# Peptides against a protein of PDB entry 3NZW, part 39

Target 1, 212 residues: chain A of PDB entry 3NZW
Amino acid sequence: TTTLAFRFQGGIIVAVDSRATAGNWVASQTVKKVIEINPFLLGTMAGGAADCQFWETWLGSQCRLHELREKERISVAAASKILSNLVYQYKGAGLSMGTMICGYTRKEGPTIYYVDSDGTRLKGDIFCVGSGQTFAYGVLDSNYKWDLSVEDALYLGKRSILAAAHRDAYSGGSVNLYHVTEDGWIYHGNHDVGELFWKVKEEEGSFNNVIG
Target 2, 222 residues: chain B of PDB entry 3NZW
Amino acid sequence: QFNPYGDNGGTILGIAGEDFAVLAGDTRNITDYSINSRYEPKVFDCGDNIVMSANGFAADGDALVKRFKNSVKWYHFDHNDKKLSINSAARNIQHLLYGKRFFPYYVHTIIAGLDEDGKGAVYSFDPVGSYEREQCRAGGAAASLIMPFLDNQVNFKNQYEPGTNGKVKKPLKYLSVEEVIKLVRDSFTSATERHIQVGDGLEILIVTKDGVRKEFYELKRD

## One batch from the design tools (peptide; made by RFdiffusion4, then SolubleMPNN)

Design b1_p12_6_s1 (from b1_p12_6, 4 letters changed)
Fold by OpenDDE base, seed 4:
Structure b1_p12_6_s1 (fold): chain B 212 residues (1-212), chain C 222 residues (1-222), chain A 12 residues (1-12)
Amino acid sequence: as target 1 above (212 residues)
Amino acid sequence: as target 2 above (222 residues)
Amino acid sequence: MAYLSDKSYVFS
C-alpha cells in the first residue's frame, strides 16, 4: 500500500493505490483505500484491510451521530481523536492500521491527522503511509511547494503514488485521487498504473530503467 | 501444539452478470489427502434472493452460513418482512466475521445476488470481514489457479483491440448467463486437473429476478 | 488468545 495526503495553498490532495495483498498473492487490484466519511471528510487505509474498513466505517457512524447530536459537522481533530481513542483501547490486541483523516471545517480549515494502531496521532501537512511510503516521499518531497497550483498538486500526488507503485511490489493497480476544499472533497478519478506509467514516461522522459 | 482449524478444501466462484449473478462451488470435502465426501454442497440459498458460500474450514463455514440465515430471519421479524438487500447483507456478514476478529472464521466468503437496481452483484470477504463488490471472484483451494483466468475472461485483462498496437483495451461488457456458465465449468474442470482438493461435482446457483436456479455438473472423481 | 488468519488481506 501507498497512501499520501498533503496540504497546499489550494487545500488537500489525497492519493492512494488500490492493491490488496495476502502475502505474495495479489488479492485485488481495485480496492478502495479511501473512505468517504462525509462530503468534507476522508479516511485513508493502510495495514489490515478489515481493521481499516471496519473501524473507519464505524468512525463514519460516530461522525454522523455527532452531527445529529450537535447539529454541526464534526471537526477533523475530533474525528481523528475518536479513532485514536478507539485503537488505543485495542493496543496490544493486534490491530494493524495506518490511516490519515483528512477534511475541512470552517473552524480548522484544511486539516490532516495521521492515526495508527500504535496509538500515534499526529497533525501535519504531509504524510505518506504504507510499504511504499518512502518511495512516495522521495518524489513528493522533491517537488512539494505550498504554492502549487491545483493541477500541479494533483499531478504530484498521482506521480508520487506511481513512483511507489513502480518500486513497491505491494502497491499498484490504480491511483485514486482526491482534492479537498472548503466546498468538500472532489474525486479526480481512477488512474490505472499500467496506462499511467507509460504516459508519464513518455511525457517526462522518466523511468529510464524500463526499456519501452 | 493444538490447531483449532482444519482445511476441507474445495473451491468457489462468483460471477456477476447484467441482470443475474452466479455462485458456484465444487462438492468435494477433504481432510488432508482423504476425501470425506464427494457430494457435500457448500453454496446455499439464504433467502431474499441471496446465495452464499464460505469456503475453507467447513465447520466455520457452516457456522457462518447458519448465523447469516438466522440474521435474515431476524431482519424480517424486526422490519416487517422487508427484503434484505445484497449490500446490507454484505455489511451484516462483515460484522459476523469481524465479531470474531481475534479468532476468525477460517473461510473465504462469497455472496451473490441482485442489487437494488436489479443488476448482478458479487461480494467477497476475507476471513475477518473486509469486503468488496466485484464482477468476479474465486475462493478456496484453487483460487490462485482460477482467478487469473477470470481476470482474463471476465474482466478482459491483457486483451486489446486488434489493430491498435496494444493501445486500446478490449472494452468491458457483460457476459450472458450461458457464457458465464461456460466459464465456470471450464474453470472447475481445469482446477480439478491441477488440484487434489477440487473435484467430484459442481453445483451452480444462478440468481435472477425470478429467483434462484440450481444446476449440477459432474467433475472428475479422481 | 488471539488468532490472526494468514489469509487476511493487507493494505500494505
Scores: peptide ipSAE 0.042, ipTM 0.801, DockQ to the pose 0.146; fails the geometry check
Fold by OpenDDE base, seed 5:
Structure b1_p12_6_s1 (fold): chain B 212 residues (1-212), chain C 222 residues (1-222), chain A 12 residues (1-12)
Amino acid sequence: as target 1 above (212 residues)
Amino acid sequence: as target 2 above (222 residues)
Amino acid sequence: MAYLSDKSYVFS
């Protein structure tokens, strides 16, 4: 798995691969590793598939309950804290989760929290999570700046996942791409790695370790 | 060390069409190298036009299916005989599976039916309840033999339009029920040849708007 | 015996 999220002048970019594995077996190439909690809040999934799906769906329910009770959207901080508190209660039980909670509220602006099954909760501007995270960081860190255009930021997110898909055997399938703004998240498509790789190679003159 | 799980072998396969879905399974039940039964159905009509199979350890599979059938029953009681949708069924099964997260059902679960738009639907589950809607899925002993075949023949993976230098993929399209049945039969006959835990009989449940139809075919009995 | 680990899907 490779997931990433970063803040920039235009909001948040979220990009994830879509491969699931069981050992050396590729279980699926089409997994949705982003949960759309509400129109303004996203969760990413890395680690145990069931753990992430179950508890992030549960989180969605908790967020909805908050809205019903408080007549206001839950903050990204509070949503991530609910999840963090939950997984911390299961510490030592064997949950495997590496998640990012990404969203926009009026009081917080665009916000990203990293939450994992070890009990870590971090607020930050840039996170890559999964077995391919180091490959993604290599591309993301070398090209990131706050003042990226939306177009450039979307491309950078997509390109970083592509790099990870290329080098990490446990990442691949496709890139699912999101842009989070004050008006909510916008889905920017599913990009098959098989097609995307050759397109990027041709346009950039990159990936010269592969003969086309 | 004590192993609480058994393995009863077998293989199951789901394929979704445009306005139908198919869930198939062999009827062999085996322990180690001994055939317990040559006809032990493992694909079930659970009501509300939902068919289900949980393949692996048969005791766990049977328990899970029974629990789901009960869930359907109670859903009707609680919701004025409302039909349980396939997506709601999938969510319910996730909770059944994840409820035993720390002592899992040792099964690969597949359900098939029609979604609320009348389109064929197949959902597959891992032992602890992760699930995905897919066009096709093989589960069980011979899943690794069948799934690549389904990738190629259902999802047209690695197929390209002639004369395009591999630049244009074969377009996705739904298969007819006849085409799906052919693929299912070919899958199981092939799997039977290469896996000792697959054989004896093939039972196919076909879900349409008109209900569930069952078909049976003989497989090799060696 | 972690036999089930090989059967669980992982978003690794």
Scores: peptide ipSAE 0.045, ipTM 0.801, DockQ to the pose 0.145; fails the geometry check
Fold by OpenDDE base, seed 1:
Structure b1_p12_6_s1 (fold): chain B 212 residues (1-212), chain C 222 residues (1-222), chain A 12 residues (1-12)
Amino acid sequence: as target 1 above (212 residues)
Amino acid sequence: as target 2 above (222 residues)
Amino acid sequence: MAYLSDKSYVFS
């Protein structure tokens, strides 16, 4: 898995691959590693598929309950804290989760929290999570600027996942891309790695280690 | 060391069509190298036009299916005989599986039916309840043999239009029920040839708007 | 847990 999220002048970019594995077996190439919690809040999934899918779905329910009770959208801080508290209760039980909670509230602005099953909860501007995270960081860190245009930011997110998909055997399938703004998240499509790779290679003149 | 799990082998396969879905399974039940039964069905009609199979450790599979069937029953009681949708069924099964997260059912679960729009639907589950809707999925002993075949023949992976120098993929299209059944039969006959835990019989449940139809085919009995 | 290692899907 490779997931990433970063803040920039235009909001938040979230990009994830879509491969699931069981050991050396590619279980799926088409899994959705982003949960759309509400129109303003996303969760990313890395680690145990069931753990992430189950508990982030549960988180969505908790967030909805918050809205119903408080007549206000839950903050990203609170949403991430709910998840963090939950996984912390299971500490030592063997949950495997590496998640990012990304969203926008008027109070917080665009916000990203990293939450994992070890109990770590971090607020930050840039996170890559998964077995391919280091590959993604390599591209992302090299090209990241706060002042990126939306177009460039989207491309950078997509390109970073592509790099990870190329080098990490446990990442691949497709890139799912999101842009989060004050108006909510916008889905920017599913980009098959097989097609995307050749497109990027041609347009950038990159990936010269691969002969087409 | 004590192993609480058995492995009863077998293989299951689901394929979704445009307005139908198929869930198939062999009827061989085996322990190690000993055939327990040559006809032990593992694909079940659970009501509400949902068919289900949980393949792996048969005791766990049977338990899971029974629990789901019971869940369907209670759903009707609680909701004035409302039909359980396939997506709701999938969510329910996730909870059944994840409820045993720390002592999982040793099964690969597949359900098939029609979604609320009448389109074929196949949902696949790992042992602890992660699930995905897919066009096709193989599970069980010979899944590794069949799944690549399905990738190629259902999803047309690695197929390109001739004369395009690999630049144009073969377009995706739904398969007819006849085509799907043919693929299922070919899959299982092939798997039977190469896997000792697959054989004896093939039972195919076909879900349409008109209900569940069952077909049976003989497989090699070696 | 060995079972999970063998059979459970992972978003690695």
Scores: peptide ipSAE 0.053, ipTM 0.794, DockQ to the pose 0.159; fails the geometry check
Fold by OpenDDE base, seed 3:
Structure b1_p12_6_s1 (fold): chain B 212 residues (1-212), chain C 222 residues (1-222), chain A 12 residues (1-12)
Amino acid sequence: as target 1 above (212 residues)
Amino acid sequence: as target 2 above (222 residues)
Amino acid sequence: MAYLSDKSYVFS
């Protein structure tokens, strides 16, 4: 798995691969590793598929309950804290989760929290999570600027996941891409790595380790 | 150390069509190298046009299916006989599986039916309840033999239009019921030849708007 | 990270 999220002048970019594995077995190439919690809040999934899918779906329910009770959208801080508190209760039980809670509230602006099953909760501007995270960081850190255009930011997110898909055997399938703004998240499509790779290689003159 | 799990072998396969879905399974039940039964059905009609199979440890599979059937019953009681949708069924099964997260059902679960738009739907689950809607899925002993075949023949993976130098993929299209049945039969026939835990009989449940139809085919009894 | 059964899916 490779997931990433970063803040920039235009909001938040979220990009994830879609491969699921069971050991050396490719279980799926089409997994949705982003949960759309509400129109303004996303969760990313890395680690145990069931753990992430179950508890982030549960988180969605908790966020909805908050809205009903408080007549206000839940903050990214509070949403991430709910998840963090939950996984912390299961600390030592064997949950495997590496998540990013990404969203926008008027109070917070665009916000990203990293939450994992080890009990870590971090607020930050840039996170890559999963077995391919270091590959993604290599591209992302090299090209990241706060002042990126939306177009460039979207491409950078997509390109970073592509790099990870190329080098990490446990990442691949496709890139799912999101842009989060004050108006909510926008889905920017599913990009098959098999097609995207060759396109990027040709346009950039990159990936020269592969002979086409 | 006590091992609570067994492995009863077998293989299951789901394929979604445009307005139908198929869930198939062999009828062989084994322990180690011994055939316990040559006809032990493992694909079940659960009502509301939902068919289900949980393949692996048969005791766990049976328990899970029974729990789901009971869930369907209670859903009707609680919701004025409302039909349980396939997506809601999938969510329910996730909860059944994940409820035993720390002592999992040792099964690969597949359900098949029609979505709310009348389109064929197949959902597959890992032992602890992660699930995905797919066009096709193989599970069980010979899943590793069948799944790549399904990738090629259902999803047309690695197939390209002739004369395009591999630049144009074969377009995706739905398969007819007849085509799907042929693929299922070929899959199980082939799997039976190469896997000792697959054989004896093939039971296919076909879900359409008109209900669930069952077909049975003999497999090698070796 | 902890992983379950060999048959469990992992978002590695």
Scores: peptide ipSAE 0.058, ipTM 0.811, DockQ to the pose 0.171; fails the geometry check

Design b1_p12_6_s2 (from b1_p12_6, 5 letters changed)
Fold by OpenDDE base, seed 2:
Structure b1_p12_6_s2 (fold): chain B 212 residues (1-212), chain C 222 residues (1-222), chain A 12 residues (1-12)
Amino acid sequence: as target 1 above (212 residues)
Amino acid sequence: as target 2 above (222 residues)
Amino acid sequence: MAYLSDKKYVFE
């Protein structure tokens, strides 16, 4: 898995791959590793498929309950804290989760929290999570600027996942791409890694380790 | 050391069509190298036009299917005989599986039916309840032999239009029920040739708007 | 009891 999220002048970019594995077996190439909790809040998934899918869906329910009870959307801080508190209760039980809670509220602005099954909860501007995270960081850190245009930011997110998909055997399938703004998240499509690779290689003159 | 799990072998396969879905399984049940039964069905009609199979450890599979059938029954009691949708069934099964997260059902589960728009639907589950809707899925002993075949023949992976220099992929299209049945039969006959835990018989459940139909075919008995 | 890691799907 490779997931990433970063803040920039235009909001938040979220990009994830779509491969699931069981050991050496590629279980799926089309997994949805982003949960759309509400129009302003996303969760990403890395680690145990069932753990992430089950508890982030549960988180969605908790966020909805908050909205019903408090008559306002839950903050990104509170949503991430709910998940963090939950996984802490299971500490030592063997849950495997690496998640990012990304969203926008008026009081917080664009916000990213990292939450994992070790009980770690971190607020930050840039996170890559998964077995391919170091490959993604290599591209992302080299090109990241706060002042990126939306177009360039979207491309950078997509390109970083592509790099990870190329080098990490556990990442691949496709890139799912999101842009989060004050008006909510916008889905920017599913990009098959096979097709995307050749396109990028041709346009950039990159990936010269592969003979086309 | 005591192992609470067994392995009863077998293979299952689901394929979704445009307005139908198919879930198939062999009828062989084994322990180690011994055939326990040459006809032990493992694909079940659970009502509400939902078919289900949980392949792997048969005791766990049977338990899971029974629990789901009971869940369907209680759903009707609690919701004025409302039909359980396939997506809701999938969510329910996730909870059944994840409820035993720390002592899992040792099974690969597949369900098939029609979604609320009347389109064919196949959902597959890992042992602890992660699930995905897909056009096709193989599970069980010979899944690794069959799934690549389905990638090629259902989803047309690695196929290109002639004369395009590999630049135009073969377009995706729904398969007819007849085409799907052919693929299922070819899958299982091939799997039987190469896997000792697959064989004896093939039972196919076809779900349409008119209900569930069953077909049976002989497989090699060696 | 023992976790079925060999059968579990993982988003590595």
Scores: peptide ipSAE 0.065, ipTM 0.808, DockQ to the pose 0.147; fails the geometry check
Fold by OpenDDE base, seed 3:
Structure b1_p12_6_s2 (fold): chain B 212 residues (1-212), chain C 222 residues (1-222), chain A 12 residues (1-12)
Amino acid sequence: as target 1 above (212 residues)
Amino acid sequence: as target 2 above (222 residues)
Amino acid sequence: MAYLSDKKYVFE
């Protein structure tokens, strides 16, 4: 898995791969590793598929309950804290989760929290999470600027996941791309790695380790 | 170390069509190298046009299916006999599976039916409840033999339009029920040849708007 | 992060 999220002048970019594995077995190439909690809040999934899918879905329910009770959308901080508290209660039980809670509230602005099953909860501007995270960081860190245009930011997110998909055997399938703004998240499509790779290679002159 | 799990072998396969879905399974039940039964059905009509199979450790599979059937019953009681949708069924099954997250059902679960738009739907689950809707899925002993075949024949992976120098993929299209049945039969006959835990009989449940139909085919009883 | 090597799916 490779997931990433970063803040920039235009909001938040979220990009994830879609490969699921069971050991050396590719279980799926089409997994949705982003949960759309609400129109303004996303969760990313890395680690145990069921753990992430179950608890982030549960988180969605908790966020909805918050809205019903408080008559206001839940903050990204609070949403991430709910998840963090939950996984912390299961600490030692064997949950495997590496998640990013990304969203926009008027109060917070664009916000990203990293939450994992070890009990870590971090607010930050840039996170890559998963077995391919280091590959993604390599590309992302090399090209990241706060002042990126939306177009460039989207491309950078996509490109970073592609790099990870190329080098990490546990990452691949496709890139799912999101842009989060004050108006909510926007889905920017599913990009098959098989096609995207060759396109990027040709356009950039990159990936020269592979002969086309 | 005590191992509470067994492995009863077998293989299951789901394929979604445009307005139908198929869930198939062999009828062989084994323990180690011994055939317990040559006809032990493992694909079940659970009502509401949902068929289900949980392949792996049969005791767990049976328990899970029974629980789900019971869930369907209670859903009707609680919701004025509302039909349980396939997506809701999938969510319910996730909860059943994840409820035993720390002592999982040792099964690969597949359900098949029609979605709310009348389109064929197949959902597959890992032992602890992660699930995905897919066009096809193989599970069980010979899943590794069949799944790549399905990738090629259902999803047309690695197939390209002739004369395009590999630049144009074969377009995705739905298969007819006849085509799907052929693929299922070929899958299981092939799997039977190469896997000792697969054989004896093939039971296919076909879900359409008209209900669930069952077909049975003999497999090698070797 | 802990990854399960079991027959479960992992978003590794």
Scores: peptide ipSAE 0.064, ipTM 0.811, DockQ to the pose 0.193; fails the geometry check
Fold by OpenDDE base, seed 1:
Structure b1_p12_6_s2 (fold): chain B 212 residues (1-212), chain C 222 residues (1-222), chain A 12 residues (1-12)
Amino acid sequence: as target 1 above (212 residues)
Amino acid sequence: as target 2 above (222 residues)
Amino acid sequence: MAYLSDKKYVFE
C-alpha cells in the first residue's frame, strides 16, 4: 500500500493506490483505500484490510452521530481522536492500521491527522503511509511546496503514488485521487498504473530504468 | 500444538453478468488426502435472491452460512419482510466475520446476486471481513489457478486489439450467461486436473430476476 | 498464529 496526503495553498491532496495482497498473492487491484466519511472528511487505509474497512466505516457512523447530536459537523481533530481512542483500546490485540483522517472545517481549516494502531496520532502537513511510503516521499518531498497550483498538486500526488507503485511490489493497481477544499472533497478519478506509467514516462522522460 | 482449523479443500467461483450472477463450487470435500465426500454442496441459496459460499474449513463455512441465513430471517422479522439487498447482505456478512476477528472463520466467502438496479453482483470477503464488489472472484484451494484465468477471460487482462501494437486494450463487455457457464466449466475442469482438492462435481447457482437456478456437472473423480 | 491466517488481505 501507498497512501499520501498533503496540505498546500489550495487545500489537501489525497492519493492512494488500490492493491491488496495476502502474502505474495495479489488479492485485488481495485480496492478502495479511501473512505468518504462525509462531504468534507476522508479516511485512508493501510494495513489490515478488514481492520481499516471495519473501523473506518464505524468511524463514519460515529461522525454521523456527532452531526445528528451536535447539529454540527465533527472536527477533523475530534474524528481522528475517536479513531485513535478506539485503536488504543485494542492496543496489543493485533490490529494493523495506518490511517490518515483528512478534512476541512471552518474552525480548523484544511487538516490532516495520522492515526495508527500503535496509538500514534499526529497532525501534520505531509504524510505518506504504507509499504511504499518511502518511495512516495522521495518524489513528494522533492517537488513539494506550499504554493503549488491545484493542478500541480494533483499531479504531484498522483506521481508520487505512481513512483511507489513502480518500486513497491505491494503497491499498484490504480491511483485514486482526491482534492479537499473548503467546499468539500472532489474525486479526481481512478488512474490505472499500467496506463499512467507509460503516459508519465513519455511526458516527463522519466522512468528511464524501464525500456519501453 | 492443537490446530483448531481444518482444510476441506474445494474451490468456488463467482462471476457477475449484466443482469445475472453466477456462484459455482465443486462438491469435493476432503481432509488431507482423503475424500470425505464426492457430493457435499458448498454453494447455498440463502433467500432474497442471494447465494453464498464460504470455502475453506467446512465447519466454519457452514456455521457462517447458517448465521447469515438466520440473519436474513431476522431481517424479515424486524423489517416487515423487506428484501435484503445484496449490498446490505455484504455489510452484514462483514460484521459476522469481523465479530470473530481474533478467532476468524477460516474461509473465503463469496456471495452473488443482483444489486438494487438489477445488475449482477459478486462480493468477496477475506476471513476477517474485508469485502469488495467485483466482476469475478475465485476462492479456495485452486483460486490461484483460476483467478488469473478469470482476469484474462472475464476482465480481458493483457488482451489488446489486434493491430494496435498493444496500445488499445480489449474493451470490457459483459458476458452472456452461456459464456459465463462455459468459463466456469473450463475453470473447474482445468483446476480439477491440477489440484487434488478439486473435483467430483460442479454445482453452479445462477441468479436472475426470476430467481436462483442450479446446474450440475460431473468433474473428474480420481 | 491462527487468528492471522495467510489468507488475510492486507493493504501493505
Scores: peptide ipSAE 0.059, ipTM 0.793, DockQ to the pose 0.147
Fold by OpenDDE base, seed 5:
Formats: sequence, structure tokens, C-alpha cells
Structure b1_p12_6_s2 (fold): chain B 212 residues (1-212), chain C 222 residues (1-222), chain A 12 residues (1-12)
Amino acid sequence: as target 1 above (212 residues)
Amino acid sequence: as target 2 above (222 residues)
Amino acid sequence: MAYLSDKKYVFE
């Protein structure tokens, strides 16, 4: 898995791969590793598939309950804290989760929290999570700046996942891309790695370690 | 250390069509190298046009299916005989599986039916309840033998339009029920040849708007 | 035998 999220002047970019594995077996190439909690809030999934899918769906329910009770959308801080508190209660039980909670509220603006099954909860501007995270960081860190255009930021997110998909055997399939703004998240499509790789190679003149 | 799990072998396969879905399974039940039964059905009509199979450790599979059938029953009681949708069924099964997260059912679960738009639907589950809607899925002993075949023949992976230098993929299209049944039969006959835990009989449940029908085919009995 | 090790799907 490779997931990433970063803040920039235009909001938040979220990009994830879509491969699931069981050992050396590629279980799926089409997994949705982003949960759309509400129109303004996203969760990413890395680690145990069931753990992430189950508890982030549960989180969605808790967020909805918050809205019903408080007549206001839940903050990203509060949503991430709910999840963090939950997994911390299961500490030692064997949950495997590496998640990012990304969203927008009027109070917070665009916000990213990292939450994992070890009990870590971090607010930050840039996170890459998964077995391919270091590959993604290599590209992302090399090209990131706050003042990226939306177009450039989207490309950077997509390109970073592509790099990870190329080098990490446990990442691949496709890139799912999101842009989060004050008006909510916008889905920017599913990009098959097989097609994307060759396109990028041709356009950039990159990936010269691979002969076309 | 005591291992509470057994493995009864077998293989299951689901394929979704445009307005139908198929869930198939062999009828062999085996322990180690001993065939317990040559006809032990493992694909079940659970009502509300939902078919289900949980393949792996048969005791766990049977338990899970029974629990789900009971869930359907209570759903009707609680919701004025409302039909359980396939997506709701999938969510329910997730909770059944994840409820035993720390002592899981040792099964690969597949359900098939029609979604609320009348389109064929197949959902597959890992032992602890992660699930995904897919066009096709193989599960069980010979899944690794069948799934690549399905990738190629259902989803047309690695197929390109002739004369395009590999630039244009074969377009995705739904398969007819006849085509799907052919693929299922070929999958199981092939798997039977290469895996000792697959064989004896093939039972196919076909879900359409008209209900569930069953077909049976003999497999090699070696 | 660790059941989950062999059969679980992982978003690694």
C-alpha cells in the first residue's frame, strides 16, 4: 500500500494505490483505500484491510451521529480523535491500521491527521503511509511546495503514488486521486498504473531504467 | 499447539453479469487427502435473491451461513418483510465476520445477487470481514488457479484490439449467462485437473430477477 | 498456525 496526503495553498491532495495482497498473492487490484466519510471528510486505509474498512466505516457512523446531535459537522480533530481513542483501546489486540483523516471545516480549514494502531495521532501537512511510503516521499519531498497550483499538486500526488507503485511490490493497480477544498472533496479519477506509467515516462522522459 | 481449524478444501466462484449473477462451487468435501463426501453442497440460497458460500473450514462456513440466514429472517421481522438488499447483506456479513475478529471464521466468503438497480452483483470477503464488490472472484483451494483465468476472460486483462500496437484495450462488456456458465465449467474442470481438493461435482446457482435456479454438472471423481 | 497471516488481505 501507498497512501499520501498533503496540504498546499489550494487545499488538500489525497492519493492512494489500489492493490491488496495476502503474502505474495495479489488479492485485488481495485480496492478502494479511501472512505468518503462525508462530503468534507476522507479517510485513507493502510494495514489490515478489514480493520481499516470496519473501523473507518464505524467512524463514519460516529461522525454522522455527531452531526445529528450537535447540528454541526464534526471537526477533523474530533473525528480523528474518535478513531485514535478507539484503536488505543485495542492496543495489543493486534489491530493493524495506518490511516489519514483529511477534511475541511470552517473552524479548522483544510486539515490532515495521521492515526495508526499504535496509538499515534499526528496533525501535519504531509504524510505518506504504507509499505511504499518511502518511495512516495522521495518524489513528493523533492517537488513539494506550498504554492503549488491545483493542477501541479494533483499531478504530484498522482506521480508520487506512481513512483511507489513502480518500486514497491505491494503497491499498484491504480491511483485514486482526490482534491479537498472548502466546498468539499472532489474525486479526480482512477488512473491505471499500467497506462499511467507509460504516459508519464513518455511525457517526462523519466523511468529510464525501464526500456519501452 | 492445538490448531482449532480444519480445511475441507473445495473452490467457489462468483461472476456478475448485467442482469444476473452466478455463484458456483464444487461439491467435494475433503480432510487432508481423504474425501469425506463427493456431494456436499456449499452454495446456498439464503432468500431475498441472495446466494452465499463460505469456503474453507466447513464447520465455520456452515456456522456463518446459518447465522446469515437467521439474520435475514430477523430482518424481515423487524422491517415488515422488507427485502434485504445485496449491499446491506454484504455489510451484515462483514459484521458477522468481524464479530469474530480475534477468533475468525476460517473461510473465504462470496455472495451473489442483484443490486437495487437490477444489475448483477458479487461481493467477496476475507476471513475477518473486509469486502469488495467485484465482477468476479474465485475463492478456496484452487482460487490461485482460477482467478488469473477470470482476469483474462471476464475482465479481459492483457487483451488488446488487434492492430493498435497494444494501445487500445479490449473493451469491457458484460457476458451472457451462457458465456458465464461456460467459463465457470471450464474453470472448474481445469481446476479439478490440477488440484486434489477440487472435483466430484459442480453446483451453479444463477440469480436473476425471476429468482434462483440451480444447475449441476459432474466433475472428475479422482 | 497463525490463521490471519496466510489468509488476510493486507493494504501494506
Scores: peptide ipSAE 0.065, ipTM 0.800, DockQ to the pose 0.146; fails the geometry check

